# Designs tried in a protein design run: peptides against a protein of PDB entry 4GXB. Part 90

Target 1, 277 residues: chain A of PDB entry 4GXB
Amino acid sequence: VPTEEVSLEVLLSNGQKVLVNVLTSDQTEDVLEAVAAKLDLPDDLIGYFSLFLVREKEDGAFSFVRKLQEFELPYVSVTSLRSQEYKIVLRKSYWDSAYDDDVMENRVGLNLLYAQTVSDIERGWILVTKEQHRQLKSLQEKVSKKEFLRLAQTLRHYGYLRFDACVADFPEKDCPVVVSAGNSELSLQLRLPGQQLREGSFRVTRMRCWRVTSSVPLPSGSTSSPGRGRGEVRLELAFEYLMSKDRLQWVTITSPQAIMMSICLQSMVDELMVKKS

## One batch from the design tools (peptide; made by RFdiffusion4, then SolubleMPNN)

Design b2_p17_6_s3 (from b2_p17_6, 9 letters changed)
Fold by OpenDDE base, seed 3:
Structure b2_p17_6_s3 (fold): chain B 277 residues (1-277), chain A 17 residues (1-17)
Amino acid sequence: as target 1 above (277 residues)
Amino acid sequence: PLYLVGEFYTPEELFEE
């Protein structure tokens, strides 16, 4: 792609559009800086956010595909997919809620966290009780963003990224699950007919390793997932988990978002390493 | 065919033994 000036659309979590003028040759950090400048986000807070490639679903929800890497050209990355469903989204890119304190000190940072949190609650990524929902709505009506965030920080799955429904081989083969990543773990939620909601928590610190694989099913073979057509690429995330003392077991998640899940795991590890240093 | 896209390890410093 020849180097030229273009208008690039970047979305916030709530769907708000931010238009920036960039070069087609601008790398991820360049675009991120342009977005920050447009929002009047100070330079010292840029590092708390990242650009993500997402697929916008029919209901307006975002299915996260991957984090844009440093060497990427966001304009090329999104336009090369030749589908209007793909968008670039700005989102916070840390896991420890303690970092919210740094971001919240700035008005723009506060607004970004607030908008993201509201969206995550509305989409069901953050789990709330009826009473909590009432309290949150009251705070929204008062436009008390700081208090809203303080309450939200106490909620289940605050700061988690929720993935599309997929399949895992745990606790049994071909279990439909909803995976969420946050707080240095993968949460696998399962509800079988006639059973209570079950959740498996897999802490990254108990994962010895993980891998992403891709495969193409045989043309005449059965699909592993009801919603997947024949001949489609199947992505899987497998991790070796310490179930108990000296007992490692592989858990495999079949999901088109396996790459994004792996990125989340690596990001969690990186953050933990920073905190430990 | 099955292809390995990537393999990653938790650092020893973080891994619970």
Scores: peptide ipSAE 0.517, ipTM 0.936, DockQ to the pose 0.784
Fold by OpenDDE base, seed 1:
Structure b2_p17_6_s3 (fold): chain B 277 residues (1-277), chain A 17 residues (1-17)
Amino acid sequence: as target 1 above (277 residues)
Amino acid sequence: PLYLVGEFYTPEELFEE
């Protein structure tokens, strides 16, 4: 791709569009800096955010595909897919809510966290009761962003990334689940027939290892998962989990977002390592 | 066919026994 100046659209979590003028040869960090400059986000806060490749669903929700790599060219990465469904999204890229304190000290950082949190609540990524929702709406009406975030930080799945419904082999084979990543864990929500909603928590610190695999289903024999056509590539995330003392068990999640899930796990591990240093 | 895209390990200092 020849080096040219182009207008690149980067979305916030709430769908707000940020247009930046960049070179087609600009790497991820260059684009991120351009977005930060456009938003008037200070340089010392850039590291708290990342650019993600997402697919915009019919309802306007974002399905996260992957984080853009450091030496990747965002313009090329998104345009090469030849689909308007793919977007670049700016989102905070840390897990510990304690880092919110650093970001919230800046007006722009505060606004970004606020917008993201509002969006996450509206999309059901953050779980709220009716009363909590009322309280949040009241704070939103008062435009009390700091208080809004402080309340939100106490809510279930605050800071989690919610994935599209997929399938896992836990607790039983071909179990429909909704996976969320956050707080150094993968949360698997499921509802078995005739049962209440259940949540399985898998802490990354109890994962000995994990792997991502790609496969093409055989034309005959095994039943394809719902929504998958014959011959379509299937991605899986498998992790070896310490279920109990000295008992490791493999759990496998079949999802087009397996790569993104793995990225989240690695990111959580990295953050924990930083805290230990 | 099955292909390994990547395999990752939790550091020992983080892994709970």
Scores: peptide ipSAE 0.519, ipTM 0.936, DockQ to the pose 0.753
Fold by OpenDDE base, seed 4:
Structure b2_p17_6_s3 (fold): chain B 277 residues (1-277), chain A 17 residues (1-17)
Amino acid sequence: as target 1 above (277 residues)
Amino acid sequence: PLYLVGEFYTPEELFEE
């Protein structure tokens, strides 16, 4: 791609558009810096955020595809898909809410966290009770962003990334599940017919390993994910989990977002390593 | 056909025994 100046649209979690003028040859960090400059986010806070490739759904929600890597050219990465549904989104890229303290001390950082959190609550990524929702709405009406965040930090699945409904082989084969990543875990939520909502928590520290695989379903032998036709590529995330003492078991998630799930796992591991060092 | 896209390991120092 020839190097030229282009206008690139980067979205915040709430759908707010940030237009930046960049070069087609600008790498992920260059674009991120441009976005930060546009927002007046200080340089020392840039590292708390990342650019993500997402698919915008019909309802306006984002399906996260992957984190843009350092070597990538965001303009090329998004435009090469030749679909307007793909967007670049700015989102915080850490898991420990303790890092919020660093970010929210800055006005722009605070605004970004606030906008993201509001969006996550509205989308049901963060789980709230009726009373909590009332409190949050009150704080939102007052535009008390710090207090809003402090309350939000106590909520279930705060800081989690929620994936589209998919299928897992746990606890049973072909179980429809909703996967969320956060707090150094994958949360698998499912509701079997006639049963209550169940959640399986899989801590990354009990995952010995994980892998992403790609396959083409054959007419005989293998089950395909719901809604996926024959011959379509099937992505799977499988992790080997320590279920009990000296008992490892593979859990497999079939999802188009398997790559993103893996990225989340690696990111969580990386963060834990930083804390341990 | 099955293709391995990536395989990752939890560092031993993080892995719970």
Scores: peptide ipSAE 0.517, ipTM 0.935, DockQ to the pose 0.746
Fold by OpenDDE base, seed 2:
Structure b2_p17_6_s3 (fold): chain B 277 residues (1-277), chain A 17 residues (1-17)
Amino acid sequence: as target 1 above (277 residues)
Amino acid sequence: PLYLVGEFYTPEELFEE
């Protein structure tokens, strides 16, 4: 691709559009810096955010595809898909809410976290009670961003990424689940027939390993994941989990977002390693 | 056919026994 100046659209979590002029040859960090400059985000806060490739659903929600890697050219990565559904999204890229303190000290950082959190609540990524929702709305009306975030930080699944409904083989085969990644875990929410909503928590520190696999299902007798046609590539995330002392068990999630889930796990591991050092 | 896209291990320092 010849090097030329182009206009690239980057979205915030709430769908706000940020237009930046970049070169087609600009790598992920270059684009991220351009976005930061456009937003007036200080250089020392850039590292708290990343660019993600997402697919915008009909309802405006984002299905995260993957994190853009350092060597990638975001313009090429998104345009090569030749679909307007694919977008580049700026989102915070750390898991420990303690890092919010660093970001919140800056006006722009605060605004970014606020917008993201509002969006996550509106989309149901962060789980709230009726009373909590009322409190959040009150704070939102007052535009008390810091207080809003402080309350939000206490909420269930704050800082989690919620994935599209998919299938897992736990606790039983072909269980429809909603997976969320955050707080160094994968949370699997499921409702079995005749049962109440259940949540399984799988901490990355109890995962011995995980793998992403791709396969083409057999034409006959195969159940496709929602939104997938017969014969489409099936992605799976499998992790070997320490269920109890000296008892490892494989859990497999079938999802087109398996790669993104794996990226989240690796990111969680990396952050934990940093904190441990 | 099944293809491995990637395999990752939790560091021993983090893995709970």
Scores: peptide ipSAE 0.518, ipTM 0.936, DockQ to the pose 0.749

Design b2_p17_6_s4 (from b2_p17_6, 9 letters changed)
Fold by OpenDDE base, seed 1:
Structure b2_p17_6_s4 (fold): chain B 277 residues (1-277), chain A 17 residues (1-17)
Amino acid sequence: as target 1 above (277 residues)
Amino acid sequence: PLYLVAEFYTPEELFEK
């Protein structure tokens, strides 16, 4: 692609559009810096955010595809897909809510976290009771962003990334689940027939390893892949989990977002390693 | 056919025993 000046649209979590003028040859960090400059986010806070490739669903929700890597050219990465469904989204890229303190000290950082959190609540990524929702709305009406975030930080799945409904082989084969990544874990929510909502927590520190695989199912008389046609590429995330003392078991999640899940796991590991250093 | 895209390991210092 020839080097040209282009207008690139980057979305915030709430769908707010940020237009930046960049070169087609600008790498991820260059684009991120341009977005930061447009928002007046200081340089020392840029590292708390990343650019993500997402697919915008019909209802306006974002399905995260992957984090853009350093060597990538965001303009090319998004436009090469030849679909307007794909967007670039700015989102915080750390897991420990303690880092919110650093970001919140800046007006722009505070606004970004606030907007993201509001969006996550509205989309059901953060789980709230009716009473909590009332309290949050009250704080929104008062435009008390700091207090809003402080309350939000205490909520279930704060800071989690929620994935599209998919399938896992745990606790039983072909079990529909909703996976969320956060707090150094994968949370698998499921509802078995006639049962209450259940959550399985898989901490990354109990994952010995994980892998992403790609496969093309062979034609068969029976398919166990809901929502996928025969011959379509199937992505899976499998992790070897320490279920109990000296007992490892593989858990496999079948999802088109398997790559993104893996990226989240690695990111969590990296953050934990930083804390250990 | 199944293809391995990538495999990752949790560092020993983080892995619970």
Scores: peptide ipSAE 0.536, ipTM 0.933, DockQ to the pose 0.759
Fold by OpenDDE base, seed 2:
Structure b2_p17_6_s4 (fold): chain B 277 residues (1-277), chain A 17 residues (1-17)
Amino acid sequence: as target 1 above (277 residues)
Amino acid sequence: PLYLVAEFYTPEELFEK
């Protein structure tokens, strides 16, 4: 691809558009720096954010595809898909809410976290009670961003990334689930027929390993993934989980976002390693 | 056919035995 100056659109979690002028040859970090500059985010806070490739759904929600890698050219990565539904999104890329303190010290960082959190609540990624919702709305109306975030930090699934509905083989085969990644875990929400909503928590520290696999279902087979036709590539995330002492069991999630889930797991592991060092 | 895309291991120092 010839090197030329182009306009690249990067979205915030709330859909706010940030237009940056970059070179087609600019790598992920270069683009991230350009976005930071456009937002007036200081250099020392850039590392708390990453660029993600997402697919924008009809309702405006984002289906995260993957994190853009350092060697990638974001302009090429997104434009090569030749579909306007694919976007580049800026989002915080750490899991421990303690790091919010560093980001919140800066006005721009605070605004980014606030916008992301508001969006996550509106999209149902962060789970709130009616009373909590009322409190959050009150704080939002007052534009008390710090207080809003402090309250949000206490909420269920704060900092989690919610994935599209998919299927798992746990607790039973072909179980519809909603997976969320955060707090060093995968949370699987499910409702079995005639049962109440259940949540399974799978901590990464109890995962011995995980893997992403790709397969092509048989033409006669049904696809359990919504929106996928027969014969389409099936991605799966499987992890070997320590269910109890000396008892490992494989759990498999079938999802087009299996790669993103794996990226989240690795990211959580990396962060834990940093904290332990 | 099933293809392995990638496999990752939790570091021993993090893994709860």
Scores: peptide ipSAE 0.537, ipTM 0.933, DockQ to the pose 0.770
Fold by OpenDDE base, seed 4:
Structure b2_p17_6_s4 (fold): chain B 277 residues (1-277), chain A 17 residues (1-17)
Amino acid sequence: as target 1 above (277 residues)
Amino acid sequence: PLYLVAEFYTPEELFEK
């Protein structure tokens, strides 16, 4: 791709558009710096955020595809898909809420966290009770961003990334589940017929390994993929989990977001390693 | 056909025994 100046749109979690002038040859960090400059985010806070490739749904929600890697050219990465539904989104890229303290000390950082948190609550990524919702609304009306975040930090699945509904082979084959990543775990929520909502928590520290696989279903195959046609690529995330002492079991999630799930796992591992070092 | 795209391991120092 020839190097030329282009206008690139980067979205915040709330859908706010940030337009930046960059080169087609600018790498992910270059674009991130341009976005930071546009927002007046200080350089020392840039590392707390990342650029993500997402697919915008009809309802305006974002389906996260993957994190843009350092070597990527964001303009090329998004435009090469030849679909306007794909967007680049700025989002915080750490898991431990303790890092919020560093970010929210800055006005711009605070605004970014606030906007993201509001969006996550509105989208149901963060789970709230009726009373908590009332409190949050009150704080939102007052635009008390710090207090809003402090309350939000106590909420269930704060800081989690919620994926689109998919299928897992746990606890039973072809079980519809909603996967969320956060707090060094994958949360699998499911509701079996006639049963209450159940959640399985899979901590990354009890995952011995994980893998992403790709397959093409055959007409004679025994595999079922709801909503997928024959010949469509099937992505799976499988992890080997320590269920009990000396008992490892594979759990497999079938999802087009398997790559993103894997990225989240690696990111959580990386963060834990930093903390332990 | 099944293709392995990527495989990752949890570091031993993080893995709960």
Scores: peptide ipSAE 0.536, ipTM 0.933, DockQ to the pose 0.761
Fold by OpenDDE base, seed 5:
Structure b2_p17_6_s4 (fold): chain B 277 residues (1-277), chain A 17 residues (1-17)
Amino acid sequence: as target 1 above (277 residues)
Amino acid sequence: PLYLVAEFYTPEELFEK
C-alpha cells in the first residue's frame, strides 16, 4: 500500500470515536501515539494501553479478535478485512490492578479507565450484585470517578476480558461456556443441564503449555458445532493443565477467539515474569 | 487436512509443580 495520509478511527471501550490522521505506513506504536496525543494522554502512560482489532456485533458489543502487533500497520490491518464490522479499539493492556494507580494519577488516564470500567460493567464483563450496582450508579451520578474505580477494583472479574460464548470439552464434552481472561487465569463459566452456574478457574501458572490450532474439519467428521458448518475453519485453544499433583490434563476450548485467548495468556505470563524479575 | 499449531510454554519459573 502506498504511503498516504489517512484518517483512522480508533474507538474507546465505550464506543467513543477518536479520529487520528496517520500514515498508512504507520506502525501500531505510531498510531497509538497519535491516539494518545489526540486524547492528551502523556507519553509515560502510553505503555499501559494497546490497540486491539475487534469485530463489532450488531448490538454494538465488541468481539476481540487480537491485539495489534508492534510491527503491524493498523490502517492496513483493519481495512484489508474489507468489512465495516472490524474496528480498532484502545484498551488498557495490563492485568494487575495495581497499575491503575499509575494511570489514575493523570486526568486523561483516569477518564480512560473510568470509561472502560463503566462499559465493562454495562456489558456484563464485570460481575456485580444488585447492591454493588446501586453503589456504582450512585458514584456514577456523582461523577466520582476515583471512588467508582476503587469500588470496581473489588468486583468480580474486574479487569477481565470476556469472550463470546463458545464450547469446551471440560468438564464434559461439548460444554457451552463463557470464557473470561484476567488475574492470570482463564475463567470458564458454564451451566450444565439441571445444575447451577459453575466456574472453572484455570490459573496460567498451572498451565504447562497451551496451543492454538487452526483446522478445517473433514466433511465426514462426526464433530459438528451448531454454529459452524462443516468444512469451515475451526480455531481451538488447548492447554495442558495441572489438575492435581503429577496429573496433567488437556482442556480444549473451541472458539473463533482462540487466538485472542492465547494472546491474553501470553500477556499474563509476560506480566508475571516482569514481576518476578 | 492441514493443521496449523502454535504452542507456548509457561516458563519454568512460573509453573507450579
Scores: peptide ipSAE 0.535, ipTM 0.930, DockQ to the pose 0.679

Design b2_p17_7_s1 (from b2_p17_7, 10 letters changed)
Fold by OpenDDE base, seed 1:
Structure b2_p17_7_s1 (fold): chain B 277 residues (1-277), chain A 17 residues (1-17)
Amino acid sequence: as target 1 above (277 residues)
Amino acid sequence: PLYLVEEVENPVFQEED
């Protein structure tokens, strides 16, 4: 792509549009800096955020595709897909809520975390009781952003990324699950027929390894799930988990977001490594 | 055909509780 000045739209988690003028040759960091400048986010807080490629669903929710890598050209990455459904989203890129303290010290950082958290609650990524929801609404009405975040930090799945409904082979084969990544774990929520909602927690520290695989289903006869068109690539995330002492078991998640899940795992591992250093 | 896209050994894996 020839180098030229373009207008690039970057969305916040709440769908707020940030328009930045960048070069088509600007890398991810250059675009991130441009977004930060547009928002008046200080340079020392840029590292707490990342740009993500997402697909906007019909309901306006974001399906995370991947984090944009440092060498990528965000303009090219999003426009090459030739679909208006794909967007670039700014979101916080750390997992430990302790880092919120650094970000919240700045007005812009506080606003970004607040907007993201409100959106995550509205989308059901953060799980709230009726009473908690009432308390959050009261704080939102008062525009008490710091207090809102402090309450939100105590909520179940605060700071998690929620994925689209998918399938896992745990606890049984072909179980419909909703996967969420956060707090150094993958949470698998499932509801089996006639059963209550169950959650499986898979801590990253108990994963020996993980892998992403891509396969093309062979046109074998009978097991065509009706909704998968002939020739769709099947992505899977598999991890080997320490279920008990000296007992490793593979867990496999079948999802178009398998790549994004692996990025989350790596990111959580990286953060844990930084904390140990 | 199954293609391995990525396999990662976890450096923070803890074998003992």
Scores: peptide ipSAE 0.493, ipTM 0.896, DockQ to the pose 0.750
Fold by OpenDDE base, seed 3:
Structure b2_p17_7_s1 (fold): chain B 277 residues (1-277), chain A 17 residues (1-17)
Amino acid sequence: as target 1 above (277 residues)
Amino acid sequence: PLYLVEEVENPVFQEED
């Protein structure tokens, strides 16, 4: 691609648009710096955020595809998909809420965390009770961003990334689940007919390994599920989990977001490694 | 056909409960 100056749109979690002028040859860090400059985010806080490739759904929700890597050219990465549904999103890229303290010290950082948190609550990524919702609304009306975040930090699945509904082989084969990544775990939520909501928590420290696999279903003359086109690639994330003492079991998640899930796992592992050093 | 895209061993895996 020839090097040209272009206008690139980067979205915040709430869908707010940030337009930056960049070169087509600018790498992820260059684009991130441009976004930071546009927002007046200080350089020392840039590392707390990342750019993500997402697919915008009809309802405006984001399906995370992957984190943009350092060597990538964000303009090329998004435009090569030739679909307007793909967007670049700025989001915080750490898991430990303790790092919120560093980010919240700056007005712009505070605003970014606040906007993200509001959006995550509105999208149901963060789980709230009726009373908590009332308290959050009150704080939002008062525009008390710090207090809002402090309350939010105590909520279930704060800081988690929620994936689209998918299928897992746990606790039974072909179980419909909603996967969320955060707090050094994968949370698998399922509701079976006539049963209460069940959640399986899979801590990263109990995963011996994980793998991502890609398969193309053979054209079996059997009834293709009505939604999967002929030749659709099936992605799976499998991890070997320590279920109990000396008992390892493979858990497999079938999801088009399997790559993003693995990125989250790696990111959580990396953060844990930094804390141990 | 099944293709292995990535396999990662977890460095923070704790074998003991």
Scores: peptide ipSAE 0.492, ipTM 0.895, DockQ to the pose 0.784
Fold by OpenDDE base, seed 5:
Structure b2_p17_7_s1 (fold): chain B 277 residues (1-277), chain A 17 residues (1-17)
Amino acid sequence: as target 1 above (277 residues)
Amino acid sequence: PLYLVEEVENPVFQEED
């Protein structure tokens, strides 16, 4: 693509549009800096955020596809897909809520975290009781952003990324699950007909390894899930998990978001490595 | 079938409970 000045739309978690003028040749960091400048986010806070490629669903929800890498050209990455459903989203990219303290010290950072948190609650990514919801609404009405965030930080799955419903082979084969990544774990939520919600928590520190596989099912393969056309690409995330002492077991998640899940795992590992150093 | 497999070893894996 020839180097040209273009207008690029970047969305916040709440769907707010940020228009930036960038070059088609600008890399991810260049675009991120342009977005930060447009928002008046200080340079020292840029590192707490990342750009993500998402698919906007018909209901306006975002399905995270992947994190944009440093070498990528965001304009090319999004426009090459030739579909208006693909968007670039700005979101916080750390997992430990302790880093919220650094971001919240700045008005713009506070606003970004607040908007993200409100959106995550509205989307059901953060799990709230009726009483907690009432308290959050009261704080929202008062526009008490700091107090809102402090309460939100105590909530279940605060800071988690929720994925689309998919399938896992745990606890049984072909289980419909909702996967969420956060707090150095993958949470697998399962609700079978007539049963209570079950959750499996898989801590990253108990994963020996993980892998992403891309395969094209052969027409003769009997395990075609009824909804996938014959010959469609199948993505899977598998991880080898320490279930008990000296007992490793593979857990496999079949999801179009398997790549994004692996990116989350790597990101959580990277953050843990920084804390250990 | 062309399988693209990317396997990552976890450096923060703890072998002991």
Scores: peptide ipSAE 0.493, ipTM 0.893, DockQ to the pose 0.692
Fold by OpenDDE base, seed 4:
Structure b2_p17_7_s1 (fold): chain B 277 residues (1-277), chain A 17 residues (1-17)
Amino acid sequence: as target 1 above (277 residues)
Amino acid sequence: PLYLVEEVENPVFQEED
């Protein structure tokens, strides 16, 4: 692609648009720096955020596709998809809420975390009781961003990334689940008809390994589920989990977001490695 | 056909509870 100056749109979690002028040849970090400069985010806080490729749903929600890698060209990565539903989103890229303290000390950082957290609550990514919701709304009306975040940090699934509904082989084959990644775990939520919400928590420290696989349905199988067109690639994330002492079991999630899930696992592992050193 | 896209061994895996 020829090097040209272009206008690139980057979204915040709340859908706010940040327009930056960049080169088509600018790598992910260059674009991130341009976004930071546009927002007046200090250089020392840039590392707490990343750019993500997302698919915008009809309701305005984001389906996370992947984190943009360092070697990528964000303009090319998003435009090559030739669909307006794909967007670049700025989001915090750490898991430990302790790092919020560093980010919140800056006005811009505080605003970014606040906007993200409000959005995550509105989307149901962060789980709230009725009373908690009332308290959060009161703080939001008062524009008490720090107090809002302090309360939010105590909430279930604060800092988690929620995925689209998918299928897992746990606890049974072909179970519809909602997967969330955060706090060094994958949470698998299942609600069967007439049953209470069930949650499986899979801590990263109990995963021996994980893998992403791709499969193409062979034409010969007569049981073409009517909804899977000929040639659709099936992505799966599988991890080998220590269920009990000396008992490893594979858990497999079938999802178009399997790659993003694996990126989250790697990111959580990386953060744990930093804390161990 | 099944294609292995990525397999990662976890360096923070804890075998002991």
Scores: peptide ipSAE 0.493, ipTM 0.895, DockQ to the pose 0.779

